# Ledger of designs, part 37: peptides against a protein of PDB entry 7AE7

Target 1, 321 residues: chain A of PDB entry 7AE7
Amino acid sequence: KVYKDLREFLEVLEQEGQLIRVKEEVNPEPDIAAAGRAAANLGKNQPAVFFEKIKGYKYSVVTNVHGSWQNHALMLGLDKNTSTKDQFYELNRRWDKFPVPPNVVKREAAPCKENVIDKDINLFEILPLYRINEQDGGFYISKASVVTADPEYPDDFNKLNVGTYRIQVKDRDRVGIQALAMHDIAVQLEKAEAENKPLPIAITIGNNPLVTFMASTPVGYNQNEYEFVGALQDGVPMDIVKSDLYDHLYVPAGSEVVLEGHIIPRVRTVEGPFGEFPGSYSGARLQCEVKIDRITHRTNPIFENLYLGIPWTEIDYLMAL

## One batch from the design tools (peptide; aimed at target 1 K170)

Design b2_p17_4_s4 (made by RFdiffusion4, then SolubleMPNN; from b2_p17_4, 15 letters changed)
Fold by OpenDDE base, seed 1:
Structure b2_p17_4_s4 (fold): chain B 321 residues (1-321), chain A 17 residues (1-17)
Amino acid sequence: as target 1 above (321 residues)
Amino acid sequence: TASFLEHLRRAAAARAA
């Protein structure tokens, strides 16, 4: 089984008993985080939690999508009861199929292009933002697949980077991003900042689960994560579409929300703290700032966000593979 | 919060059945 988008995966999770749907209106705080913690207490077979209604917001949230070995088996299109050993075997077998080039679809065929916001941008209108941890310094987008390119080689598709980074919401149209020196985005940003130029960026939310997985998996600087997604789909290409603002950036065609913008050159602002692990907060630091210039989104977009709780957390599963 | 935890418990119980 291959998934075009998050929605197809959530449907399978629900069919397989790996998704809990919360139909009652919840408060964004503390109910979403409390629910995640409660789901983590369900043992090794932790379900995703889908919140249909959030007080003060228009749209839904889903958490813990990758939060169990059963969910990982299903992500690979395997039986949910596939052993971890067999999952690793299959993952490795499929990895050797790299590269599998993606299909570039037309704008009209991409669900992420159903709606456009290009003025009066307000992230709070499109994303049901909440504090993941009680002591967080703000709202975090913790499960985005961030698309950037090498500004010296914008036409080199192999240098297109899709990564997962810590993102704090700073204003209606601004986010802080943690670009560590070991990340490909930091190399690309350094090149842009050397010329005092903005780095084009697309922050994609609510993707095909293998996109999210690969965005969290380190690959070579000259390797494209989308070509690994195709490999992990057992040779089935994934669908990508050109970003609206940039000819050289491609986003997953099925993304729930795409935040297009730029990293502001040579600007650093306070970001954090964030509770990365229970009982441990990363300190506040000066981080890069992104200006959001355009949003595209599916109708009734689902905000996929990371669940953080008692180990094994969703991040532990994403890093263990 | 309490009603929500009960909802999750009920949903979890329904999954285990």
Scores: peptide ipSAE 0.029, ipTM 0.701, DockQ to the pose 0.017
OpenDDE base, seeds 2, 3, 4, 5: peptide ipSAE 0.007, 0.017, 0.007, 0.020; ipTM 0.525, 0.546, 0.510, 0.633; seed 4 fails the geometry check

Design b2_p17_5 (made by RFdiffusion4)
Pose (drawn by RFdiffusion4):
Structure b2_p17_5 (pose): chain A 313 residues (1-149, 158-321), chain P 17 residues (1-17)
Amino acid sequence: KVYKDLREFLEVLEQEGQLIRVKEEVNPEPDIAAAGRAAANLGKNQPAVFFEKIKGYKYSVVTNVHGSWQNHALMLGLDKNTSTKDQFYELNRRWDKFPVPPNVVKREAAPCKENVIDKDINLFEILPLYRINEQDGGFYISKASVVTANKLNVGTYRIQVKDRDRVGIQALAMHDIAVQLEKAEAENKPLPIAITIGNNPLVTFMASTPVGYNQNEYEFVGALQDGVPMDIVKSDLYDHLYVPAGSEVVLEGHIIPRVRTVEGPFGEFPGSYSGARLQCEVKIDRITHRTNPIFENLYLGIPWTEIDYLMAL
Amino acid sequence: SEVEEQKAAIEKAIADA
């Protein structure tokens, strides 16, 4: 099976006993992060945890989506009990199908374009943002796929919420931004960027794939789907930016020129906190989202947690 | 069942928090 969006994958996970629904209202901190750690701590057949009610928020959160070999196998469309080695072989075989060009769809057909917010941008009205770890510098979006501009790149970068419509980003960790970053800051021009949240599991998996192999990213997702192309749609504001047609939330924005502010600290996959450093800020100019969006976020702690599964094979 | 056990373990962790 192939998933057009996060919601089809969550449906498969729930049918397979790999998704737990928390119906009672929970507080943002530390409840969501504590549940993510506990789900990771179950050791075997660790499920995704779906929080339907978060105090003070309107929408729902899902965590630990990738955090088990069962979830990972279901992401690949295999039986949930497929061994890790067999999943490795299946990924190795599909790796060679690269490239599979994506299908570009019209705006009216992309679920991520159901709702538009073009003014008075407030991330908190859409995303139930919370603190992941006690010493984090702020509330983080830890599982976004970021799109920048064959020269289109998708990657995963930790995003700290700074204001209702502003976030932090480590721009010098996106090694295609940094030739346009010099030109843009030297000329005081903004650099367009797209932040996608709540995606097809293979899109997130591709976004965590090593940068050393300069692929075409979306064309790699079609390869992981064994030859089935993925659907992408043009962003509202920037014609050279394409986002997954099924994303739950799309934040279209730009990197603010000549602005450096304190970002962090935040957790890193080796199990420790990073330090606080001066990083770039991104202004959110537009939000498009599906009706009743789902905030797909990720807990990070002492290994193994979900990030290890996203990096392993 | 295993699913019920997992759900109870997660809800306990939320309650402890």

Design b2_p17_5_s1 (made by RFdiffusion4, then SolubleMPNN; from b2_p17_5, 10 letters changed)
Fold by OpenDDE base, seed 4:
Structure b2_p17_5_s1 (fold): chain B 321 residues (1-321), chain A 17 residues (1-17)
Amino acid sequence: as target 1 above (321 residues)
Amino acid sequence: SMKEEYEKYILEAIKKA
């Protein structure tokens, strides 16, 4: 089984008994985090948790999508009870199929283009934002696949980077992004900042689960994560579409929300604290600032976000293979 | 079912929060 988008995956999770649907209205805080902790604490067969109604917000949230070995097996299109060993074997077998180039679809064929916001941008109108941990310094987008390119080689598709970074909401149209020196985005940002230029960015939310998986998986600087997604789909290309603002940035065609903008050159703002682990907050740091210039989104977009807590949580499953 | 038990457990966690 191959998934075009998050929705197809959530449908399979629900069919397989790996999704809990919360139909009653919840408070963004503390209910979403409480449910995420509860799901993680189940120890096995940890389901995704889908919140249909969130007080004060228009749209839904889903958490713990990658939160179990069962969900991981289903992501690979395997039986949910496939052993970790067999999942690892299959992942490695498929990995050797790299590269599998993506299909570039037309704008009109891309679900992420159904709606456009290009003025009066307010992230709170699109994303049901909440604090993941009680002591978090703000609202975080923790499961985005962030697309950037090498500003020196913008047309080199092999240098297109799709990564996962900690993103703190700063304002209606501003986010902080944690670009560590070891990340490919930091290399690209350094090149842009050397010329005092903005770095084009697309922050994609609610993707094909293999996109999210590959965005969290380190690859070579000259390797495209989308070509690995095709490999992990056993040779089936994924669908991508050109961003609206940038000819050289491509986003997953099925993304629930795409935040297009730029990293402001040579600007650093306070980001954090964030509770990456219970009782351990990453201290406040000076991080990059992104201006959001355009949003595209599916009708009734689903905000996919990560719960972070004591291992073994969703992030541990994303990094385990 | 396991799903119903998990649903109950998660919903109870929300109510206790």
Scores: peptide ipSAE 0.604, ipTM 0.956, DockQ to the pose 0.952
OpenDDE base, seeds 1, 2, 3, 5: peptide ipSAE 0.339, 0.537, 0.579, 0.535; ipTM 0.894, 0.946, 0.952, 0.945

Design b2_p17_5_s2 (made by RFdiffusion4, then SolubleMPNN; from b2_p17_5, 8 letters changed)
Fold by OpenDDE base, seed 4:
Structure b2_p17_5_s2 (fold): chain B 321 residues (1-321), chain A 17 residues (1-17)
Amino acid sequence: as target 1 above (321 residues)
Amino acid sequence: SEREEKLAYIKEAIKKA
């Protein structure tokens, strides 16, 4: 089984008993985090948790999507009871199929283009934002696949980077992004800032689970994560579409939400604290600031966000394979 | 069912939060 988008994966998770749907209205805080913790604490067969109704918000949230070995097996299109050993074997076998180039689809064929917001941008109208941890310094987007390119080689598809970074919401149309020196985005940002130019960025939310997996998996600077997604799909190309603002950025065709904008050159603003580990908050640091210039989204977009807690949580499963 | 048990457990956690 190959998934085009998050929705196809959530359908399979639900069919396989690996998604719990909460139909009653919940409070964003503390209910989402409490439910995520409960799901993680089940010890085995940890389900995704889908919240249909969130007080004060229009759209839904899903968490713990990658929160178990069963969900990882299903992500690979395997039986949910596939052993960890066999999952690793299959992952390694498919990894050797790299590169599998993606299909570039037309704008009209891309579900992420169903709706456009290009004025009066307000992230709170699109994303049911909440504090993941009680002591977080703000609202975080913790499971985005962030697309950037090398500004010196914008047409080199091999240098197109899809990564996962900590993103704090700063304003209606502003986010802070943690770009550490070891990240490919930091190399690209350094090149842009050397010329005092903005770095084009697309922050994609709610993707094909293999996109999210690969965005969290370090690859070489000259390797494209989408070509690994095709490999992990056992040689089936994934679908990508050109961003609206930038000819050189491509986003997953099935993304629930795409935030298109730019990293403001040579600007740093306070970001954090964030509870990356229970009882351990990263201190507040000066981080990059992104201006959101355009949003595209599917009708009734699903906000996929990470639950963080004591291992084993979703992040540990994402890093374990 | 396992699903009902998981849902009950999650709902109880929300209620206690």
Scores: peptide ipSAE 0.640, ipTM 0.962, DockQ to the pose 0.941
OpenDDE base, seeds 1, 2, 3, 5: peptide ipSAE 0.583, 0.603, 0.609, 0.624; ipTM 0.954, 0.956, 0.957, 0.960

Design b2_p17_5_s3 (made by RFdiffusion4, then SolubleMPNN; from b2_p17_5, 10 letters changed)
Fold by OpenDDE base, seed 5:
Structure b2_p17_5_s3 (fold): chain B 321 residues (1-321), chain A 17 residues (1-17)
Amino acid sequence: as target 1 above (321 residues)
Amino acid sequence: SAREEALKKILEAIRKA
């Protein structure tokens, strides 16, 4: 089974008993975190938690989407009871199918393009933002697949990077991004900043679960994560669409929300703290700043965010395969 | 059902938070 988007995956999770739907209105804090911890304490078969109604917001949140081996099996289109060994075997078998080039769909065929915001941008109107941990210095977008290209080779699709980075919301139209030297985005940013140019960026939220998985999986600088997604789909291409602002950036066609903008060259602002691991806060640091210039989103967009708090976290599962 | 029990536990956690 292949999923076009997050919604198709959530439907399967729900059918398989791997998603709990909370229909009651919740407070963003502390209810989302409390519910996530409760879900993590349910044992080995940790479900995703979908919050239909969040006080003060229009849209929904889902967390713990990758939070179990059953969810990983289902992500691979396997039976939910597939052993971790067999999941690993199947993942490796499919990995050898790389590259599987994506399909570029027309703008009108891409669900992520259903709605556009190009003025008076306010992230709080689109994303039900909350502190993941009580002591976080702000609101984090922790499960985004961030798309950037090499400024020197913008038309080289093999250098198109899709990665997961720590993103703090800084203002209505600003986010901080942690671009560590070990990340491909840092190489691309260095090239842009050398010329004092903005780095084009698309921050995509609520994706096909294999996109999120691959964005969290290190690959070579000259390897496109979308071509691995196609491999992990057992040779079925994923659908991508051109970004609205940039000809050389492509985003998942099914993304719930796409934040298009640029990393401001040679600007660093205070970001953090963030509770990346239970009991450990990364200190406040100077990080890059992204200006959001355009938003595209699906109607009634779902904000997918990481569950963090007690092991096993989603990160533990995302890194375990 | 296991799902109903799971939901109950989640809702209880929310109420205690």
Scores: peptide ipSAE 0.511, ipTM 0.935, DockQ to the pose 0.901
OpenDDE base, seeds 1, 2, 3, 4: peptide ipSAE 0.458, 0.478, 0.483, 0.508; ipTM 0.924, 0.929, 0.929, 0.934

Design b2_p17_5_s4 (made by RFdiffusion4, then SolubleMPNN; from b2_p17_5, 10 letters changed)
Fold by OpenDDE base, seed 4:
Structure b2_p17_5_s4 (fold): chain B 321 residues (1-321), chain A 17 residues (1-17)
Amino acid sequence: as target 1 above (321 residues)
Amino acid sequence: SEKEAKLKYILEAIKKA
């Protein structure tokens, strides 16, 4: 089984008993985090948790999508009871199929283009934002696949980077992004900032689960994560679409939400604290700032966000393979 | 069912939060 988008994966999770749907209205805090923690603490067969109704918001949230070995097996299109050993074997077998180039679809064929917001941008109207941890310094987008390119080689598809970075909401149309020196985005940002130019960015939320997996998996600077997604789909290309603002940025065609914008050159603002690990908050740091210039989204977009807590959590499963 | 048990457990956690 190959998934075009998050929705197809959530349908399979629900069919396989690996998604719990909460139909009752919940408070964004503390209910989402409490439910995520509860799901993680089940010890085995940890389900995704889908919240249909969130007080004060229009749209839904899903957490713990990658939160178990069963969900990982299903992500690979395997039986949910596939052993960790066999999952590793299958991952390694498929990895050798790299590169599998993606299909570029037309704008009108891309579900992420169903709706456009280019005026009066307010992230709170699109995303049911909440504090993941009680002591977090703000609202975080923790499971986004962030698309950037090399500003010196914008047409080199092999240098197109899809990564996962900590993103703090700063304003209605601004986010802070943690770009560490070890990340490919930091190399690209350094090049842009050397010329005092903005770095084009697309922050994608609610993707095909293999996109999220690959965005969290370190690859070479000259390797495209989408070509690995095709490999992990056992040779089936994924679908991508050109961003609206930038000819050289491509986003997953099925993304629930795409935030298009730019990293402001040579600007640093306070980001954090964030509870990256239980009982360990990263200190507040000066981090990059992104201006959101355009949003595209599916009708009734699902906000996929990470639960962080005591291992084994969703992040541990994403990093274990 | 296992699903109902998981849902109950999650709802109880929400209620206690």
Scores: peptide ipSAE 0.627, ipTM 0.960, DockQ to the pose 0.938
OpenDDE base, seeds 1, 2, 3, 5: peptide ipSAE 0.571, 0.594, 0.614, 0.609; ipTM 0.951, 0.954, 0.958, 0.956

Design b2_p17_6 (made by RFdiffusion4)
Pose (drawn by RFdiffusion4):
Parts: C-alpha cells; structure tokens; sequence
Structure b2_p17_6 (pose): chain A 313 residues (1-149, 158-321), chain P 17 residues (1-17)
C-alpha cells in the first residue's frame, strides 16, 4: 500500500494496533512529551499516540508515528512484524528505483490547499505548540520537512517558535541555502522557504536521509513507494517551491536578511541538549492547511526514541 | 496489549504532572 498523506498512514496504524487515542483533555506541558517518552519506553510494538484534546487549543497532536519497527514496516507497506533485516533488504532494493519523478497536481486537487491564512498569521491557532524538553529554549516544531531551491531540496531542521508568525532555523545547516544566503543578505533580499508539517511517512523519512547523496528528494520518495510517484503541488507565494500535496500544514515564508537571534537550546539525537547560539529567523507570510489539521510532532530524548528510527536504515 | 500500553502511557502522564 502507498499513502497519499499522513491520515491514510494513521488509519493503517490504528487498524494494526499501533495507534493509541487519548480522548481526555491534556495540558501542553509536560503531558505530550511525557506520553511520547512513555510510548518510546514500551520497548516493543511502540505505538503512535494521538491526542485529540489539548487545553487551550483547537486541533490535535500525533507523536511517535515512526517510533517502532512495526510502524517502520507499515510505513514501507510490509507486514508489521517484518524483521529489521528484511526491512533493510526491502529498502536496499527500493533504493535503486531512483529516480521516480513526482506528479504535479492542480491547486484545487491538493488537500493542503483547503484553507488559506494570508494575514494576521498565528501559528498557535493552527498548531498545538508545546515544550518538548524542560530546558528547551521555546516551543519547537521538531518534525517538519523544509523545502528550498533538480535544485529543489527537502530536509528536516528543528524549528523554534519565536513569535506568532516567526520561527528560528539553523540556516548554516542547510548546505544549499548557503550560496543564496550570502547573495540574499548582501543584497538585503529575502530567501523563500517552505515548512511542511504532517506528511506522508516516506516524505519525512526521505527528509531525514543523508545530504551526502545529492538526490532529487521527491523523486526519492517515489522510489521508496516502489515506483509509485508522489503528488506535489506548487506553493501559493513562490512558484519555484513545491510541497507535498497532502501535507497537513504548509508554512510559506522567507529567511529574514541580516537577522540573528538566540536559538535553542534543544535536544539532539546523541541524547544531550545542544547549546544556545545565534541563528536565522524565518517570517511566515502564509499558511495553507487541511481542515482539522493534525500536528505531527516528535519527542526526542535518551535513545532509543523516534529519531533513531528515522535515522537507522 | 493495547489496553495495557494505553494504561501505561496514561499513568506516565499522571506521574509527570
């Protein structure tokens, strides 16, 4: 099976006993992060946890989506009990199908274009943002796929919420931004960027894939789907930016020129906090989202947590 | 079981408060 969006994958997870629904209202902190840690601590058949009600927020959160070998196998379309080795072999075989060009769809057909917010941008009205770890510098978007511009790149970068319409980003960790970053800051021009949240599991998996192999990212997702191309749609504001047609939330924005502010600290996969450093800020100019969006976020702590599964094979 | 896992997660939320 191939998933057109996060919602089909969550349907499969729930049918397979790999998704737990929390119906009672929970507080943002520490409840969501504590549940993510506990789900990771179950050791075997760790499920995704779906929070339907978060105090003070309108929408829902899902966590630990990738956080088990059962979830990982279901992401690949295999039986949930497929051994880790056999998943490795299946990924090794599909790796060679690269490239599979994506299908570009019309705006009216992309679920991520159902709702538009073009003014008075407020991330908190869409995303139930919360603190992941006690010493984090702020509320984080820890599982976004970021699109920048065959020269189109998708990657995962931790995003700290700074204001209702502003976030932080480590721009010098995106090694295609940094030729256009010099030109843009030298000329005081903005650099367009797209932040996608709530994606097909293979899109997130591709976004966590090593940068050393300069692939074409979306064409790699079609390879992981064993030859089935993925659907992408052009962003509202920037014609050279394409986002997954099924994303739950799309934040279209730009990197603010000549602005460096304190970002962090935040957790890193080796199990420790990073330090606080001066990093770039991104201004959100537009939000498009699916009706009743789902905030797919990720807990990070002492291994093994969901990030280890996203990096393993 | 699913019920046992959900109960363990809910206990962990309560303990964390």
Amino acid sequence: KVYKDLREFLEVLEQEGQLIRVKEEVNPEPDIAAAGRAAANLGKNQPAVFFEKIKGYKYSVVTNVHGSWQNHALMLGLDKNTSTKDQFYELNRRWDKFPVPPNVVKREAAPCKENVIDKDINLFEILPLYRINEQDGGFYISKASVVTANKLNVGTYRIQVKDRDRVGIQALAMHDIAVQLEKAEAENKPLPIAITIGNNPLVTFMASTPVGYNQNEYEFVGALQDGVPMDIVKSDLYDHLYVPAGSEVVLEGHIIPRVRTVEGPFGEFPGSYSGARLQCEVKIDRITHRTNPIFENLYLGIPWTEIDYLMAL
Amino acid sequence: TMDEQKAAILKAIEDAR

Design b2_p17_6_s1 (made by RFdiffusion4, then SolubleMPNN; from b2_p17_6, 8 letters changed)
Fold by OpenDDE base, seed 4:
Structure b2_p17_6_s1 (fold): chain B 321 residues (1-321), chain A 17 residues (1-17)
Amino acid sequence: as target 1 above (321 residues)
Amino acid sequence: SREEQLAAIKEAIKAAR
């Protein structure tokens, strides 16, 4: 099976008994993190956890979507009981199908375009934000697929990067992004900053699970993650759509939320601390700042965020292959 | 079971409060 979006995947997870729905209203803190930890600690068949109602927020949260080998098998469209060995074999077999170019769909056909916010932007109105760890310096978006391009080669689709980066909410319309030197985004930012230009960015939340997987998988600078998604879909192209602000940025057509904006050139602001692992906090650092200029979102958008804790957690499953 | 998993999650939420 191939999934167009997060919703189709969540439906399958629920059908397969790999999603727990919390129907009662929860507090953003500490309930979401506590539930994520509990789900991760079940030892086997760790389910996604879907929170229908969050106190003080309008929309839903889902966590631990990639939190088990069963969920990983289902992501590949395999039986949930497929062995890790067979999952690896199938992943490798499909990897060799690269490149599988995506389909560019019309704006009207893209669910991520159902709603637009282009004034009075407030991230807290669209995302049920919470602290993932008790000692976190703020609210984090931890499972976004971030789209950037090479500013010297904006039309080179092979240089379009889809990556996962730690994102701290800084204001109603601003986020800090951790762009380390080893990340492709850092190369692209360096080029933009050399000319004192903004770097166009689209931060996408709640995607097809293979998009999230590939955004967390290191690939070559001249390899497009969407073309790997098509390969991992066994040769079925994924659907992408142009961003609203930038002709050269493409986002997953089915994204729950798309934050379009720019990295402010030569500005660094305090980001962190963040609890990457229990008892290990990355210290506060000066990191890049993104201005959000436009939001597009599906009706009743689902905020997909990860739980971080002792291995094996969702992040370990995303990086294990 | 799914019910047992939900119960465990609910208890964890309760214990964290």
Scores: peptide ipSAE 0.641, ipTM 0.961, DockQ to the pose 0.981
OpenDDE base, seeds 1, 2, 3, 5: peptide ipSAE 0.568, 0.586, 0.616, 0.602; ipTM 0.951, 0.954, 0.958, 0.956

Design b2_p17_6_s2 (made by RFdiffusion4, then SolubleMPNN; from b2_p17_6, 8 letters changed)
Fold by OpenDDE base, seed 5:
Structure b2_p17_6_s2 (fold): chain B 321 residues (1-321), chain A 17 residues (1-17)
Amino acid sequence: as target 1 above (321 residues)
Amino acid sequence: SMEEQLKKILEAIKKAR
């Protein structure tokens, strides 16, 4: 089975008993984190947790989407009880299908384009933001697939990078992003900053689970993550759409939310702390700042965010494959 | 069961408040 978007995957998770739906209104804090920890303690078959109603917000949150081997099996379109060994075998078999180029769909065919916000941008109106950990210095978007291009080779689709980075919400229309030297985004940013130019960016939230997986999987700088998604879909292309602001940025057609903007050149602001691992806080550091210039989103967008807390966390599963 | 799991989650939420 192939999933076009997060919603199709969540439906399967629910059908397979791998998603718990919380219908009661919850507080952003501490309820979401508490529920995530409780889900992690349910044993080996850790379900996703979907919160339909969040106090003070209009939209829903889902966590722990990749939080179990069962969820990973289902992501691959396998039986939920497929062994880790067989999952790895199948992943490796499909990996050899690279590259599988994505389909570029028309704007009108892309669910992520259903709604547009191009003025008075307020992230808090679109995303039910909360502190993942009690001691976090702010609200984090921890499971976004961030799209950037090489500013020297913007037409080279192989250099289009889709990565996962730590993103702190800084203001209604600003986020901090951790672009470390080991990240492909850092190479692209360095090129832009050398010319004192903004780096175009699209921060995509709530994607096809294989997009999120590949964004968290290191690949070569000249390898497009979308072409791996197609490989992992057993040769079925994924659907992408051109960003609204940038001709060379393509986003998943099914994204729940797309934040389009730019990294402000040569600006660094305080970001953190963030509890990346249980009992480990990365200190506050100077990090890049993104101005959000446009939002596109699905109607009733789902905010997918990473579960962090008691091991095994989603990141542990994402890194284990 | 899924119902039992939901109950545990709801209890955890209640305890954290």
Scores: peptide ipSAE 0.614, ipTM 0.957, DockQ to the pose 0.933
OpenDDE base, seeds 1, 2, 3, 4: peptide ipSAE 0.578, 0.583, 0.578, 0.599; ipTM 0.951, 0.952, 0.952, 0.955

Design b2_p17_6_s3 (made by RFdiffusion4, then SolubleMPNN; from b2_p17_6, 8 letters changed)
Fold by OpenDDE base, seed 4:
Structure b2_p17_6_s3 (fold): chain B 321 residues (1-321), chain A 17 residues (1-17)
Amino acid sequence: as target 1 above (321 residues)
Amino acid sequence: SKEEQLEFILKAIKEAR
């Protein structure tokens, strides 16, 4: 089984008993985090938790999408009861199929293009934002697949990077991004900042689960994560589409939300604290700032966000392979 | 069961409020 988008995966999770739907209205805080903790404490069969109604918001949230070995097996299109060993074997077998180039679809065929916001941008109108941890210094987008390119080689598809980074909401149309020196985005940003140029960026939310998985998996600087997604789909290409603002950036065709913008060159603003680990907060640091210039989104977009807590949580499953 | 899991989650939400 191959998934075109998050929605197809959520449907399978629900069919397989790996998704709990909360139909009653919840508060963004503390309810979402409390539910995430509860789901993580359900033993080894941790389900995704889908919140249909969130007080003060128009759209839904889903957490713990990758929160179990069962969900991980289903992500690979395997039986939910596939052993960890067999999942590793299958992952390794498929990894050797790299590269599998993606299909570039037309804008009209891309679900992420159903709606456009290009003025009066307000992230709070699109994303049901909440504090993941009680002591977080703000609202975080913790499960985005962030697309950037090498500004020196913008047309080199092999240098297109899809990564996962800590993103704090700073304003209606601004986010802070943690670009550590070890990340490919930091190399690309350094090149842009050397010329005092903005770095084009697309922050994608609610993707095909293998896109999210690959965005959290370190690959070589000259390797494209989308070509690994095709490999992990056992040779079936994924669908991508050009961003609206940038001809050289490609986003997953099925993304729930795409935030298009730029990293502001040579600007650093306070980001954090964030509870990356239970009982430990990364201190407030000066981090990069992104201006959001355009949003595209599916109708009734689902905000996929990470729950962080005591292992084994969703992040541990994403990092375990 | 799915119902038990939902009840467990709903209980946790209620206890956190």
Scores: peptide ipSAE 0.666, ipTM 0.965, DockQ to the pose 0.950
OpenDDE base, seeds 1, 2, 3, 5: peptide ipSAE 0.605, 0.612, 0.617, 0.644; ipTM 0.955, 0.956, 0.957, 0.961

